# Designs tried in a protein design run: peptides against a protein of PDB entry 6PSE. Part 153

Target 1, 78 residues: chain A of PDB entry 6PSE
Amino acid sequence: PSEEEEYARLVMEAQPEWLRAEVKRLSHELAETTREKIQAAEYGLAVLEEKHQLKLQFEELEVDYEAIRSEMEQLKEA

## One batch from the design tools (peptide; made by RFdiffusion4, then SolubleMPNN)

Design b2_p30_1_s4 (from b2_p30_1, 16 letters changed)
Fold by OpenDDE base, seed 2:
Order: structure tokens, then C-alpha cells, then sequence
Structure b2_p30_1_s4 (fold): chain B 78 residues (1-78), chain C 78 residues (1-78), chain A 30 residues (1-30)
């Protein structure tokens, strides 16, 4: 049997005391996993914001670079 | 009684059938939340990599820009 | 990005509610 099938059997054959303990365990793990999910999402958002700011800076520099490049090219052609 | 005390009472007084259903519910929610956590983490990593690549491009452009700027400054001073 | 922020904020609120509920349940079971 798969681990999932074995677990399902355990749940079906378990005594109330074990089931209560399992509810507690799962509740704790769910709370922890949920917190970790939020943290991961918050981190992703922070990095996304940083990336966006960097993109704006890059685009600004690109405009300035092209301006100077064009001016330099004109001077070299004269 | 607080909702917590009421739930505690429910868990303590619950029949095995209810407890098994609760284990099933919590297991499902845990699996879903775990998947969402992984997705959030993967997204964060992807954005981080994109940010890193953008930073490298920005730094390269900065070097090129400073080179042209310096050359232009020298030409204007002559 | 605004949509993502809103989504994360919603998920956070939902998760916070869930965590609070789970914490209450945990304390009840303790």
C-alpha cells in the first residue's frame, strides 16, 4: 500500500486519543505552513519592488547613455 | 466560553467519526497550503533571479556610460 | 504589482485569521 493508503488506514483504525493528537499536530503544521507561505509571499513582493526600482533606474540610465552616445557620434563625424 | 474553549470541548467530546473528518479536512488544507507556499517560494526565487540579471545589465551599462561620459568630458575640456 | 499586493494582502488577512483560529484551537487542545 502507498504511504497515503497506509495513513488512511491508520486514521480509520485509530483510537480517539490518537485522532485528537493528530488534529493537534495537523493544526500546528497548518499554522506554521501558513506563516511560512505568508513570509515567502512577502519576500517575493519585496524583491519584486526592488526589481521594479532597479528597472526604472536602468531605463533612465539607458536614456542618458543613448543621449551621450548620440552626441559623441555627432562629434566624431564632424 | 471562548471559541477556543468551545473548540477544545468539541475536540474532547467529539466522536471518532468527527475526529476522522477533521483530520481529513486539516490534511487537505495542509496539502493545499503547502502547495501555495512552494509556489510563493518559487515565484520569489524567479523574481530574485530576474533582479540579479537586471543588476548585472545595469552594472555593465554603468561602466559603458562612465566610459563615454569621461571621453565626452575630455573632448569638452579641450 | 498592485494586483499582487492586493492578493498578498488578502491572503495575509485570511492566513492571519486562520492562524488565530488554529492557535486558539491549539491552546484549547493543550
Amino acid sequence: as target 1 above (78 residues)
Amino acid sequence: as target 1 above (78 residues)
Amino acid sequence: MEELRAEIARERREAERLIAELERKKEEEA
Scores: peptide ipSAE 0.111, ipTM 0.764, DockQ to the pose 0.070; fails the geometry check
Fold by OpenDDE base, seed 3:
Structure b2_p30_1_s4 (fold): chain B 78 residues (1-78), chain C 78 residues (1-78), chain A 30 residues (1-30)
Amino acid sequence: as target 1 above (78 residues)
Amino acid sequence: as target 1 above (78 residues)
Amino acid sequence: MEELRAEIARERREAERLIAELERKKEEEA
C-alpha cells in the first residue's frame, strides 16, 4: 500500500488519543505553514517595491542619457 | 470561554468520527496553504529575477551614460 | 538564487504529488 493508504488506514483505525494528537500536529503544521506563506508574501512585496524603485531610477537615467545624447548630437552638428 | 478554549474542549470531548473529520479538514487546509505558500514563493522569485535583470540593464545604461558624458566633456574642451 | 530555486522546485514537486493524490481520491469518491 502507498504511504497515503497506510495513513488513511491509520486514521480510520486510530483511537481517540491518537486522533487528538494528530489534530494537534496538523494544527501546528498549519500554523507554521501559514506563517511561512505570509513571510513569502511579505518578501515578494518587498522585492516588488525594490524593483519599482529601481525602475524609477532607470527611467530617470534614461531621460538624462537622452538629454546628453541630444546635446552631443547638437555639438557635433555645429 | 474563548473560541480557542471551546475548540480545545471540543477536541478533548469529541468522538472518533468528529476527530477523523477534523483530521481530514486540517489535512485539506494544510495542503491548500502549502500550495499558496509555494505560489507566493514562486512569485517572489519571479519578481527577484525581474529586478536582477533590471539591475543589469541599469548598470549597462550607467556605463553608456558615462561614456557619452566623457565624450561630450572632451568635445566641449576641444 | 539557484539554491532557492532548487528548494522551491522540491517543495513544488511535493505539493504536486500531494495535490494529485487528493485529486485521485476525489475521483474515486465520485
Scores: peptide ipSAE 0.054, ipTM 0.731, DockQ to the pose 0.068
Fold by OpenDDE base, seed 5:
Structure b2_p30_1_s4 (fold): chain B 78 residues (1-78), chain C 78 residues (1-78), chain A 30 residues (1-30)
Amino acid sequence: as target 1 above (78 residues)
Amino acid sequence: as target 1 above (78 residues)
Amino acid sequence: MEELRAEIARERREAERLIAELERKKEEEA
C-alpha cells in the first residue's frame, strides 16, 4: 500500500487519543509551514523591490552612457 | 468561552468521527499551504536569478561607461 | 514583474490571514 493508503488506514483505525495528538501535530505543522510561506513571500517581495531599484539605476546609467557617447561622437566628428 | 476554548473542548470531547474529519481537514490545509510555500519559494528564486542577471548587465554597463568617461576625460585634457 | 509582485503579495496576505487565524485559535485553546 502507498504511504497515503497506510496513513488513511491508520486514521480510520486510530483511537481518539491518537487522533487528538494528530490534530495537535497537524495544527503545529500548519502553523510552521504558514510562517515559512510568509517568509518566502517576504523574501520574494524584497528581491523584487531590489530588482526594481536596480532596473531604475540601470536605465539611468543607460541614459548617461548614451549622453557621453553622443558627446564623444560629436567631438570626434567636429 | 473563546472559540479556541470551544475548539479545545471539541478536540477533547470529540468523537472519533469528528476527530478523523478534523485530521482530514488539517491534512488538506497543510498540503495546500505546503504547495503555496513551495510556490512562493520558487518565485523568490526566479526573481533572485533575474536580479542577478540584471546586476551583471549593470556592472558591464558601468565598465563601459567608465571606459568612455575616461576616454572623454583624456580627450578634453589633451 | 508587477504581476509576480502582486501574486507574491497575495500569497503573503493569505498566509498572514491564516497565521492570524491559527494564533487566535491557539490563544482561544489556551
Scores: peptide ipSAE 0.133, ipTM 0.776, DockQ to the pose 0.071; fails the geometry check
Fold by OpenDDE base, seed 1:
Structure b2_p30_1_s4 (fold): chain B 78 residues (1-78), chain C 78 residues (1-78), chain A 30 residues (1-30)
Amino acid sequence: as target 1 above (78 residues)
Amino acid sequence: as target 1 above (78 residues)
Amino acid sequence: MEELRAEIARERREAERLIAELERKKEEEA
């Protein structure tokens, strides 16, 4: 039998004390995993905000670069 | 009593059938939450790679901008 | 269900590795 089938049998045949312990274990693991998921999401959001700010700075620099390039071209043609 | 205290009492007084159903529910939620945590981490990595590429492009543009700015300043001082 | 437990455990370990890599790369880009 697969481990899943064996665990399913264990759950079906288990005494209430084992089942209560398993509920407690799973609840704890779910709480920890949920906290880790939130943390991963917060890190992703922080990087996304940093990327957005960098993009705005890049676009501003592009505008300034084109302004100087255009002025330089005008000076060289005179 | 808090919701946590009420849940704890429910687990302590529950019949085996309810406990088995709760083990199944928690196992399913744990699997889903784990998958969502992985997805959040993968998304964060993707955004981080995009930010890195943007930073390299920004630094290259900054070098080009400073080169033109310096040439422009020299032309204006002559 | 043990396969499900083993699968959840494998997925958790993979998630932990990915999160650790994300944190490392975030520090390198700062």
Scores: peptide ipSAE 0.122, ipTM 0.774, DockQ to the pose 0.859; fails the geometry check

Design b2_p30_2_s2
Fold by OpenDDE base, seed 3:
Structure b2_p30_2_s2 (fold): chain B 78 residues (1-78), chain C 78 residues (1-78), chain A 30 residues (1-30)
Amino acid sequence: as target 1 above (78 residues)
Amino acid sequence: as target 1 above (78 residues)
Amino acid sequence: SSLEEKEREYREFFQRILEEEEARRRAAAA
């Protein structure tokens, strides 16, 4: 039997005391996993913003670089 | 009583049939939340890698820019 | 670009997670 089928059988045959403990365990794990999911999303958005700011800085530097490169090329050809 | 205290009381007084249904509900929500957490982590890592590659390109351009800026400054001062 | 499309997908996914949490908090306060 798959782990899922075995777990389903365990839940069906379990005593109320085990079921209450399992509800408590699952509730705790769900709360923790939900918090981790939210933190991952907040972190992901922060990194996207940092990447965007870096891209803007890169594009600005690229414009400045091409301006100086062009000026220097003109000076070397004269 | 807080929602948490009311829920705890409900779990303590619940029949086995309700407890089995609650275990099934919580297991399903935990599986979905876990999948979303993993996906958020994978996306976050992808963005971090893209940001890292962009940073390397920016640092390379910064070196090239400073080299040309310095050469241009020397030519203008001569 | 293909990169911009991926970035949009990531952003929308993260925003959805946060919006769902805000909705749950508002529902609990009501």
Scores: peptide ipSAE 0.514, ipTM 0.862, DockQ to the pose 0.957
Fold by OpenDDE base, seed 5:
Formats: sequence, structure tokens, C-alpha cells
Structure b2_p30_2_s2 (fold): chain B 78 residues (1-78), chain C 78 residues (1-78), chain A 30 residues (1-30)
Amino acid sequence: as target 1 above (78 residues)
Amino acid sequence: as target 1 above (78 residues)
Amino acid sequence: SSLEEKEREYREFFQRILEEEEARRRAAAA
């Protein structure tokens, strides 16, 4: 039997005291996992924003680079 | 009484059938929330890697830009 | 681009998580 099947059997045969403790445990874990999920989402959005800002800076530098490159090319051809 | 206190009372007074159903519900929600947390972490790491690659490209372009800038400055001083 | 598509997917996923949390908080406060 899988661990899941064994757990299911345990739950079916469990006494109320164990079940109450399990509800408490699961509620706590769910709350913690939910907080972690939210934090991960907030962090992910922050990194996306940072990446976006970096992309804008990169594109600006590309424009400046191409301007100088073009000027240098013109000077070399003269 | 807070909803939390009311829930706690419900759990204390609940019959085994309700408790088993609640364990099942919480287990399901925990599994789903855990999957979402993991997915969020994976996406976050992917974005971080993409940001890092962009940063490397940016730094490379900065080096190239400074090289051309320096060459141009030398030509202007001559 | 494929990269932009992925970024959108990630953003939408993160936003969904936060929106669902806000909805739950509002429901609990009601």
C-alpha cells in the first residue's frame, strides 16, 4: 500500500483525539505554507520589476552604444 | 469570540465523521497550496536566472561601450 | 518573444496568488 493509502486508513481508524490533533497540525501547516506561497509571489513580482528596470537600462545603453559606433564609423570613412 | 476561537470550539465538539472530513479537506488544501508554493519558487528562480543573464549582457555592453568611448576621447584629444 | 511569454506567465501566476489571498482576507473580514 502507498503511504497515502496507509494514511487514509489511519484517518479512518483514528480516535477523535488523534483527529483533533491532526486538524490542528494540518491547519498550522496550511497557514505556514500559505504565508510562504504569498512571500514567494511577492518576491517573484519584485524580481520581475528589477529585471524590467535592468532591461530598460540595457536598451538605453544599446542606443548610446550604437550612436557612438555610428559616429566612429563615420569618422573612419572620412 | 474570534472565528479562530469558534473554529477551535467546533473542532473540540466535533464528531469523528466531521473530523475525518476536515482532515481530508485540510490535506487537500495543503497539497494544493504546497504545489503552488513550489511552482512560485520555480518561477522565481527562473526569473532570477534570466535577470542574471541580462546583467551579464549589460556588463559586457558596458565594457564595449567604455572601449569605444575611450577610443573616441583619444581621437578628440589628438 | 518566448521570454516575454514566460515573463507574462510568471507575473500572472504571482498576481493570481496575491489576488486569491486578498479575496480570502476580505471574505474572512465579512
Scores: peptide ipSAE 0.513, ipTM 0.861, DockQ to the pose 0.958
Fold by OpenDDE base, seed 1:
Structure b2_p30_2_s2 (fold): chain B 78 residues (1-78), chain C 78 residues (1-78), chain A 30 residues (1-30)
Amino acid sequence: as target 1 above (78 residues)
Amino acid sequence: as target 1 above (78 residues)
Amino acid sequence: SSLEEKEREYREFFQRILEEEEARRRAAAA
């Protein structure tokens, strides 16, 4: 029998005291896991924004680089 | 009474059938929330890696830009 | 691009998680 099947049997045969304790345990774990999920989502959005800002800076530098490269090429040909 | 206090009372006074149903509900929600938390963490790591690669490219371009800028400045002073 | 598609997917996923949480908070306050 799988651990899930054994757990299901335990829940079916359990006394109310065990069931109340299990509800409390699961509620606590759910609250913690939910908080961690939210934190992960907030962090992910922050990193996406940082990446976006970095991309904008990179594109600006590319424009400036090409401008100087072009001017340098013109000076070398004269 | 807060919803939490009302829920706590409900758990204390509940019949075994309700408690078993609540364990099942909470177990399901915990499994789903855990899956979403893990997925959020995986996506967050992927974005971090993409940002890191972009940062490396940006730093390489900065080096190349400064080299050309310096050469251009020397040519203009001569 | 494939990268832009992934970024959109990640953003939408994160936003969904936060929206679901806000919805739960609003429901609890009602």
Scores: peptide ipSAE 0.514, ipTM 0.862, DockQ to the pose 0.948
Fold by OpenDDE base, seed 4:
Formats: sequence, C-alpha cells, structure tokens
Structure b2_p30_2_s2 (fold): chain B 78 residues (1-78), chain C 78 residues (1-78), chain A 30 residues (1-30)
Amino acid sequence: as target 1 above (78 residues)
Amino acid sequence: as target 1 above (78 residues)
Amino acid sequence: SSLEEKEREYREFFQRILEEEEARRRAAAA
C-alpha cells in the first residue's frame, strides 16, 4: 500500500486520543507552513521591487553612458 | 475565550468521526499550503537570480561609464 | 518580454497569497 493508504488506514483505526494528538500536530504544522508561505510571498515582492528599482537605475545609466559615448565619438571624429 | 481556546475545547470534546474528518481536512490544507509555499520559494529564487544578473550588468556598465567619464574629463582639462 | 511576463506571474502569485491571508484575517475578525 502507498504511504497515503497506510496513513488513511491508521486514521480510520485510531483511538480518539491519537486522533486528538494528530489534529494538534497537523494544526501546528499548518500554522508554521502558512507563516512560511506568507514570508516567502512578502520576500518575493520585496525582491521584485528591488529588481525594479535596479532596472530604473540601469536604464538611467544607459542613457548617460550613451550620451557620453556619443560626445566622445564626435570629438574623436573632429 | 479565544477562538484557539474554543477550538481546543471542540477537539477535546469531539467524537471520533469528527476527529477523523478534521484530520482529513487539516491534511488536505497542509498539502495545499505546502505546495504553495514551495512554489513561492521557487519563484522567489528565480527573481533573485534575475536581479543578480541585472546587478552584474549594472556593475559592468558602471565600470564602462566611469572609464569614459574619466577619459572625457581628461580631454576637457587638456 | 518573456521575462516581464514571468515577473508579472510571480508578482500576481505573491500578491494572491497575501490577499488570501488578509481575507482570512478579516473573516476571523468579523
């Protein structure tokens, strides 16, 4: 049997005391996993914003670079 | 009582049939939440890598820009 | 670009997670 089928059988045959403990365990794991999921989402959005700001800075620098490059090229051709 | 305290009382007083159903519910929610957490982590890592690549490009452009700026400044002072 | 499309997908995914959490908190407070 798959681990899932074995677990399902365990749950079906379990005594109330085991079931209560399992509810407590699962509730705890769910709370932790939920917190981690939220944290991952918050972090992901922060990195996206940082990337966006960096992109804006990069594009500004590209404009400045091309301006100087063009001026230098003109001076060298004169 | 807090919702947590009320839930704890419900679990303590619940019949085996309810407890089995609750284990099933929590197991399902945990599986879904875990999947979402993993996906969030994967996406976060992808964004971090993209940001890193952009940062490398930006740093390279900064070096090139400073080189041209310095050359231009020297030419203007001559 | 394909990159921008991915960024949008990631952003939407992260936002959805946070919105769902806020919705749960509001429902619990009601």
Scores: peptide ipSAE 0.516, ipTM 0.862, DockQ to the pose 0.948

Design b2_p30_2_s3
Fold by OpenDDE base, seed 1:
Structure b2_p30_2_s3 (fold): chain B 78 residues (1-78), chain C 78 residues (1-78), chain A 30 residues (1-30)
Amino acid sequence: as target 1 above (78 residues)
Amino acid sequence: as target 1 above (78 residues)
Amino acid sequence: SALEKKEAEYRAFFEAILAEEAARRAAAAA
């Protein structure tokens, strides 16, 4: 039997005390996993913002670089 | 009573049929939440990699910019 | 660009997670 089928049988044959413990376990794991999911989403948005700021800085530097490169090229050709 | 205390009482007083249904519900929610957490982590890593590549490009441009800036400054001072 | 589309998808996914959590908290407070 698959682990899922075996677990399903265990749940079906379990005593109330085991079932209560399993509800408690699953509730705890769900709470932790939910917190981790939220944290991952918050972190992902933060990284997207950091990437956006870096892109803006990169674009500004590209403009400055092309300006100096063009001036330098003009000086070398004169 | 807090919602947590009320839920705890409900679990303590619940019949086996309700407990089995609750185990099934919590298992399903945990599986879904876990999948979403994993996907969020994968997306976060992808964004981090993209940010890292952008940072490398930015650092390369900074080196090139400083080289040209220094050469230009030397030409202006001579 | 293809990259911008992916970023939008990632953003939408993260925002959906946070929106769902906000809705859950609002429902619990209610």
Scores: peptide ipSAE 0.515, ipTM 0.861, DockQ to the pose 0.952
Fold by OpenDDE base, seed 3:
Structure b2_p30_2_s3 (fold): chain B 78 residues (1-78), chain C 78 residues (1-78), chain A 30 residues (1-30)
Amino acid sequence: as target 1 above (78 residues)
Amino acid sequence: as target 1 above (78 residues)
Amino acid sequence: SALEKKEAEYRAFFEAILAEEAARRAAAAA
């Protein structure tokens, strides 16, 4: 049987005390996992914003670099 | 009583059939939330890697820009 | 671009998670 089928059988044969403990365990793990999911989403959005700002700075520097490169090429060919 | 205290009382007074159903519900929600958390973490890492590569390209361009700027300044002052 | 499409997918995924949490909090306050 799969681990899922074995777990399902264990739940069906379990005493109320075990079931209450399992509800408590699962509730705690769900709360923690939910918090971690939210934190991951918030962090992901922050990194996307930082990447966007860096991209804008890179594009501005590319424009300035090409301007100086073109002026330098004109001075060297004169 | 807080919602948490009311839920705890409900779990303590619940029949085995309700407890088994609650274990099944919580297990399903935990599995879904875990999958979403993992996916969010993977996306966050991908964005971090892309940001890192962009930063390296930006730093290389800054070096090249300063080299041309310095050479241009020397040519204009001569 | 292909990169912009991926970024949009990542953003949409993160925003959906946060929107779901905001909806849950609003329901609990109601």
Scores: peptide ipSAE 0.514, ipTM 0.860, DockQ to the pose 0.952
Fold by OpenDDE base, seed 4:
Structure b2_p30_2_s3 (fold): chain B 78 residues (1-78), chain C 78 residues (1-78), chain A 30 residues (1-30)
Amino acid sequence: as target 1 above (78 residues)
Amino acid sequence: as target 1 above (78 residues)
Amino acid sequence: SALEKKEAEYRAFFEAILAEEAARRAAAAA
């Protein structure tokens, strides 16, 4: 049987003491995993914001670069 | 009592049928939360890579900009 | 762009996770 089928069988045959311990274990793991999920989302949003700020800086520099490039080209052609 | 204390009491007093159902519920929620956590991590890594590529492009443009700025300054001073 | 679309998808996913958490906390406080 698959691990899932074996686990399902274990749960069906388990005594109340084991089941209570398993509820406690799963509750703990769920709480930890939920915290990690939230942290991952917060981090992802922070990186998106950093990328956005970097994009704005890049676009500003592109404008400045093209202005100087154009002025330089005009001076070279004159 | 706190919700946590009330839940703990419920688990302690629960019948095997309720406990089995709770194990099933928690297992399902844990699996879903784990999947979401992993996906959030994958998306976070993708955004980090995009930010890194943008940073490289920005640094290349900064080098080019400073080169032209320096050349322009030299021409204006001469 | 295709990249901007993906970025929007990532943002929406992260925001959905945080919105769900906020809703859960609000429900617990009510």
Scores: peptide ipSAE 0.515, ipTM 0.860, DockQ to the pose 0.942
Fold by OpenDDE base, seed 5:
Structure b2_p30_2_s3 (fold): chain B 78 residues (1-78), chain C 78 residues (1-78), chain A 30 residues (1-30)
Amino acid sequence: as target 1 above (78 residues)
Amino acid sequence: as target 1 above (78 residues)
Amino acid sequence: SALEKKEAEYRAFFEAILAEEAARRAAAAA
């Protein structure tokens, strides 16, 4: 039997005390996993923002670089 | 009573059939939440990698920019 | 770009998670 089928049988044959303990366990794991999911999402958004800011800085530097390159080319031709 | 206290009472007073249904519900929610958490983590790592690559490109451009700036300064002083 | 599309997908996914949490908190407060 698959672990899932075995677990399903355990749940079907379980006593109320075991079931209550399992509800408690699952509730705790769900709460923890939910918190971790939220934290991962918040972190992901933060990194996206950092990446966006870095991209803006990169684009600004590209403009400055091309300006200096153009000026230098003019100086070399004079 | 807080919703948590009320829920705790429901679990304590619940019949086995309700408890089995609750285990099933919580197991399903846990599985879904776990999948979402993992996916969020994977996406977060992908964004981190993209940010890292952009940072490397930015640092390379900074080096090139400073090189041209230095060369231009030398040309202007001559 | 393909990168921008992926970024938008990631953002949407993260925002959906946070929106769901906000909705859950609002429901619990109600």
Scores: peptide ipSAE 0.514, ipTM 0.860, DockQ to the pose 0.949

Design b2_p30_3_s1 (from b2_p30_3, 16 letters changed)
Fold by OpenDDE base, seed 3:
Structure b2_p30_3_s1 (fold): chain B 78 residues (1-78), chain C 78 residues (1-78), chain A 30 residues (1-30)
Amino acid sequence: as target 1 above (78 residues)
Amino acid sequence: as target 1 above (78 residues)
Amino acid sequence: SELREEIAKLKEEADRKMAEFKKAMEEEEK
């Protein structure tokens, strides 16, 4: 029998003690996976904040660049 | 009693039919939470790519800005 | 019941994606 079929049989035929242990195991794995999901989300948020700060810096530089470009254009036309 | 204590009592006193249903429920929640973890990682990767592209654009603008600044400085000194 | 196999496959994929994300974070911080 495949490992999957054997596991299915265990769940169907197991005593309460085994089932309680399996509930505990799955609860632990769920808690761990949930923690990892939250951590990934927090990392994503941190990157978003960094991107936002970089965007503000880019916009500031763009303003300064256009100011110099405009001044130089005026000097060339005069 | 806390929700955790109440749940622990429920698991301890539950019949096999309830425990099998709980194993199934927790397995489905684990699968779903695992998919959500994948989505969180994929979202983080997407934001990182956006930040990377913005960084490249910022660096390009910085080069262009310094070129114009230098040219203007040379014109003012001449 | 393919739930155990599905969870195992999802776990492997999740671990791979998380590793890729962490690697990308390290590369972008340089």
Scores: peptide ipSAE 0.278, ipTM 0.830, DockQ to the pose 0.865
Fold by OpenDDE base, seed 1:
Structure b2_p30_3_s1 (fold): chain B 78 residues (1-78), chain C 78 residues (1-78), chain A 30 residues (1-30)
Amino acid sequence: as target 1 above (78 residues)
Amino acid sequence: as target 1 above (78 residues)
Amino acid sequence: SELREEIAKLKEEADRKMAEFKKAMEEEEK
């Protein structure tokens, strides 16, 4: 039988002691996975904030650059 | 008792049918939470890449800006 | 039972993606 079939059989035929242990294991893994999910989300949010600040700086520099570029172009055409 | 203590008591006193159902429930929640963790990580990676690309663009623009600024300054001093 | 194999595959993928994300975070902060 596949490992899956064996596991299904274990769940079906298991005594309460095994089932309690499995509940405990799954609960622990769920808690850990949930914590890691939250941590990844928090990191993503932090990066979003940094990207947003960088975007604002980029847009400001772009405006300044175009102003100087335009002035320079006008001076070269004169 | 805390909700955790009450849950622990339920697990300890539960019949096999409840425990099997709980294993199934927790397995489903673990699968879903794991998918959400993957999505959170993928989203974080995407945001990081976007920030990185923006940083490169900003640095390139900064170089171009300083070049034009310097040229303009030299022309004004002549 | 199909759920266990699915969870195992998802865990492997999740661990890989989290490792990639963590590495990318570390590289960007340098």
Scores: peptide ipSAE 0.282, ipTM 0.831, DockQ to the pose 0.962
Fold by OpenDDE base, seed 5:
Structure b2_p30_3_s1 (fold): chain B 78 residues (1-78), chain C 78 residues (1-78), chain A 30 residues (1-30)
Amino acid sequence: as target 1 above (78 residues)
Amino acid sequence: as target 1 above (78 residues)
Amino acid sequence: SELREEIAKLKEEADRKMAEFKKAMEEEEK
């Protein structure tokens, strides 16, 4: 039998004590996984904010760069 | 009693049929939450890569900007 | 229904992705 079939059999044939232990185990794993999910989401949001700020700085620098490039082009053509 | 205490009591007093259903429920929630954790991590990685690429572009533009600024300053002083 | 195996595979993948994300975060903060 596959591990799944064995597990399914355990769940179906298990005594309440085993089932209670399994509920406790799964509840703990769910809580940990949920916490990790939330933490990853929060980190992703923080990085997104940093990227946004960097994008704004980049766009400002592009404007300044084009201004200087245009001025320099005008000076060279004069 | 806290929700946790009430839940603990339910688990302790539950019949096997309820416990089997709870194992099934928690297993599905764990699978779903695990998928969501994967998605959160993948999203975070994608945003980090985007930020990294933007940072490289920004640094390259800074170099180009300083080069033009220096050239323009030299032209104005000549 | 293969739920146990699915969860095990998902857990392995999640752990890998989280480790990659954490590593990338640590490298970007340097």
Scores: peptide ipSAE 0.284, ipTM 0.832, DockQ to the pose 0.938; fails the geometry check
Fold by OpenDDE base, seed 4:
Structure b2_p30_3_s1 (fold): chain B 78 residues (1-78), chain C 78 residues (1-78), chain A 30 residues (1-30)
Amino acid sequence: as target 1 above (78 residues)
Amino acid sequence: as target 1 above (78 residues)
Amino acid sequence: SELREEIAKLKEEADRKMAEFKKAMEEEEK
């Protein structure tokens, strides 16, 4: 029998004590997994914010670069 | 009583049929939450890659900017 | 059906993805 079939049989034939323990186990795993999910989401958000700040800095530098490039072009043509 | 205490009491007093249903419910929620955790991690990775590419572009622009700035400074001082 | 097996596979995948994400975070922060 597959592990799934054995597990299904176990759940079906289990006494209340085992079932309560399984509920407790699954509840704990769910809570932990949920916490990990939230943590990953928070990290992703932090990186997104950093990327956004970097984008703003990049755009500012582009403006400054074009200003100097234009001035340089004028000086070379004079 | 807290929701946790109430739930604990419910589990403790529940019949096997309810407990089996709860095992099933929690298993499905765990699977779903695990998928969501994967998605959160994948999203975070994608944002990191985007940030990294932007950082490289920014660094390249900085080099170009400093080159022009330096040349401009030399022209102004001559 | 195959819920237990599905969860096990998902947990394995999740662990890999989280590890990759953590590693990438560490590398980008350098």
Scores: peptide ipSAE 0.279, ipTM 0.830, DockQ to the pose 0.871

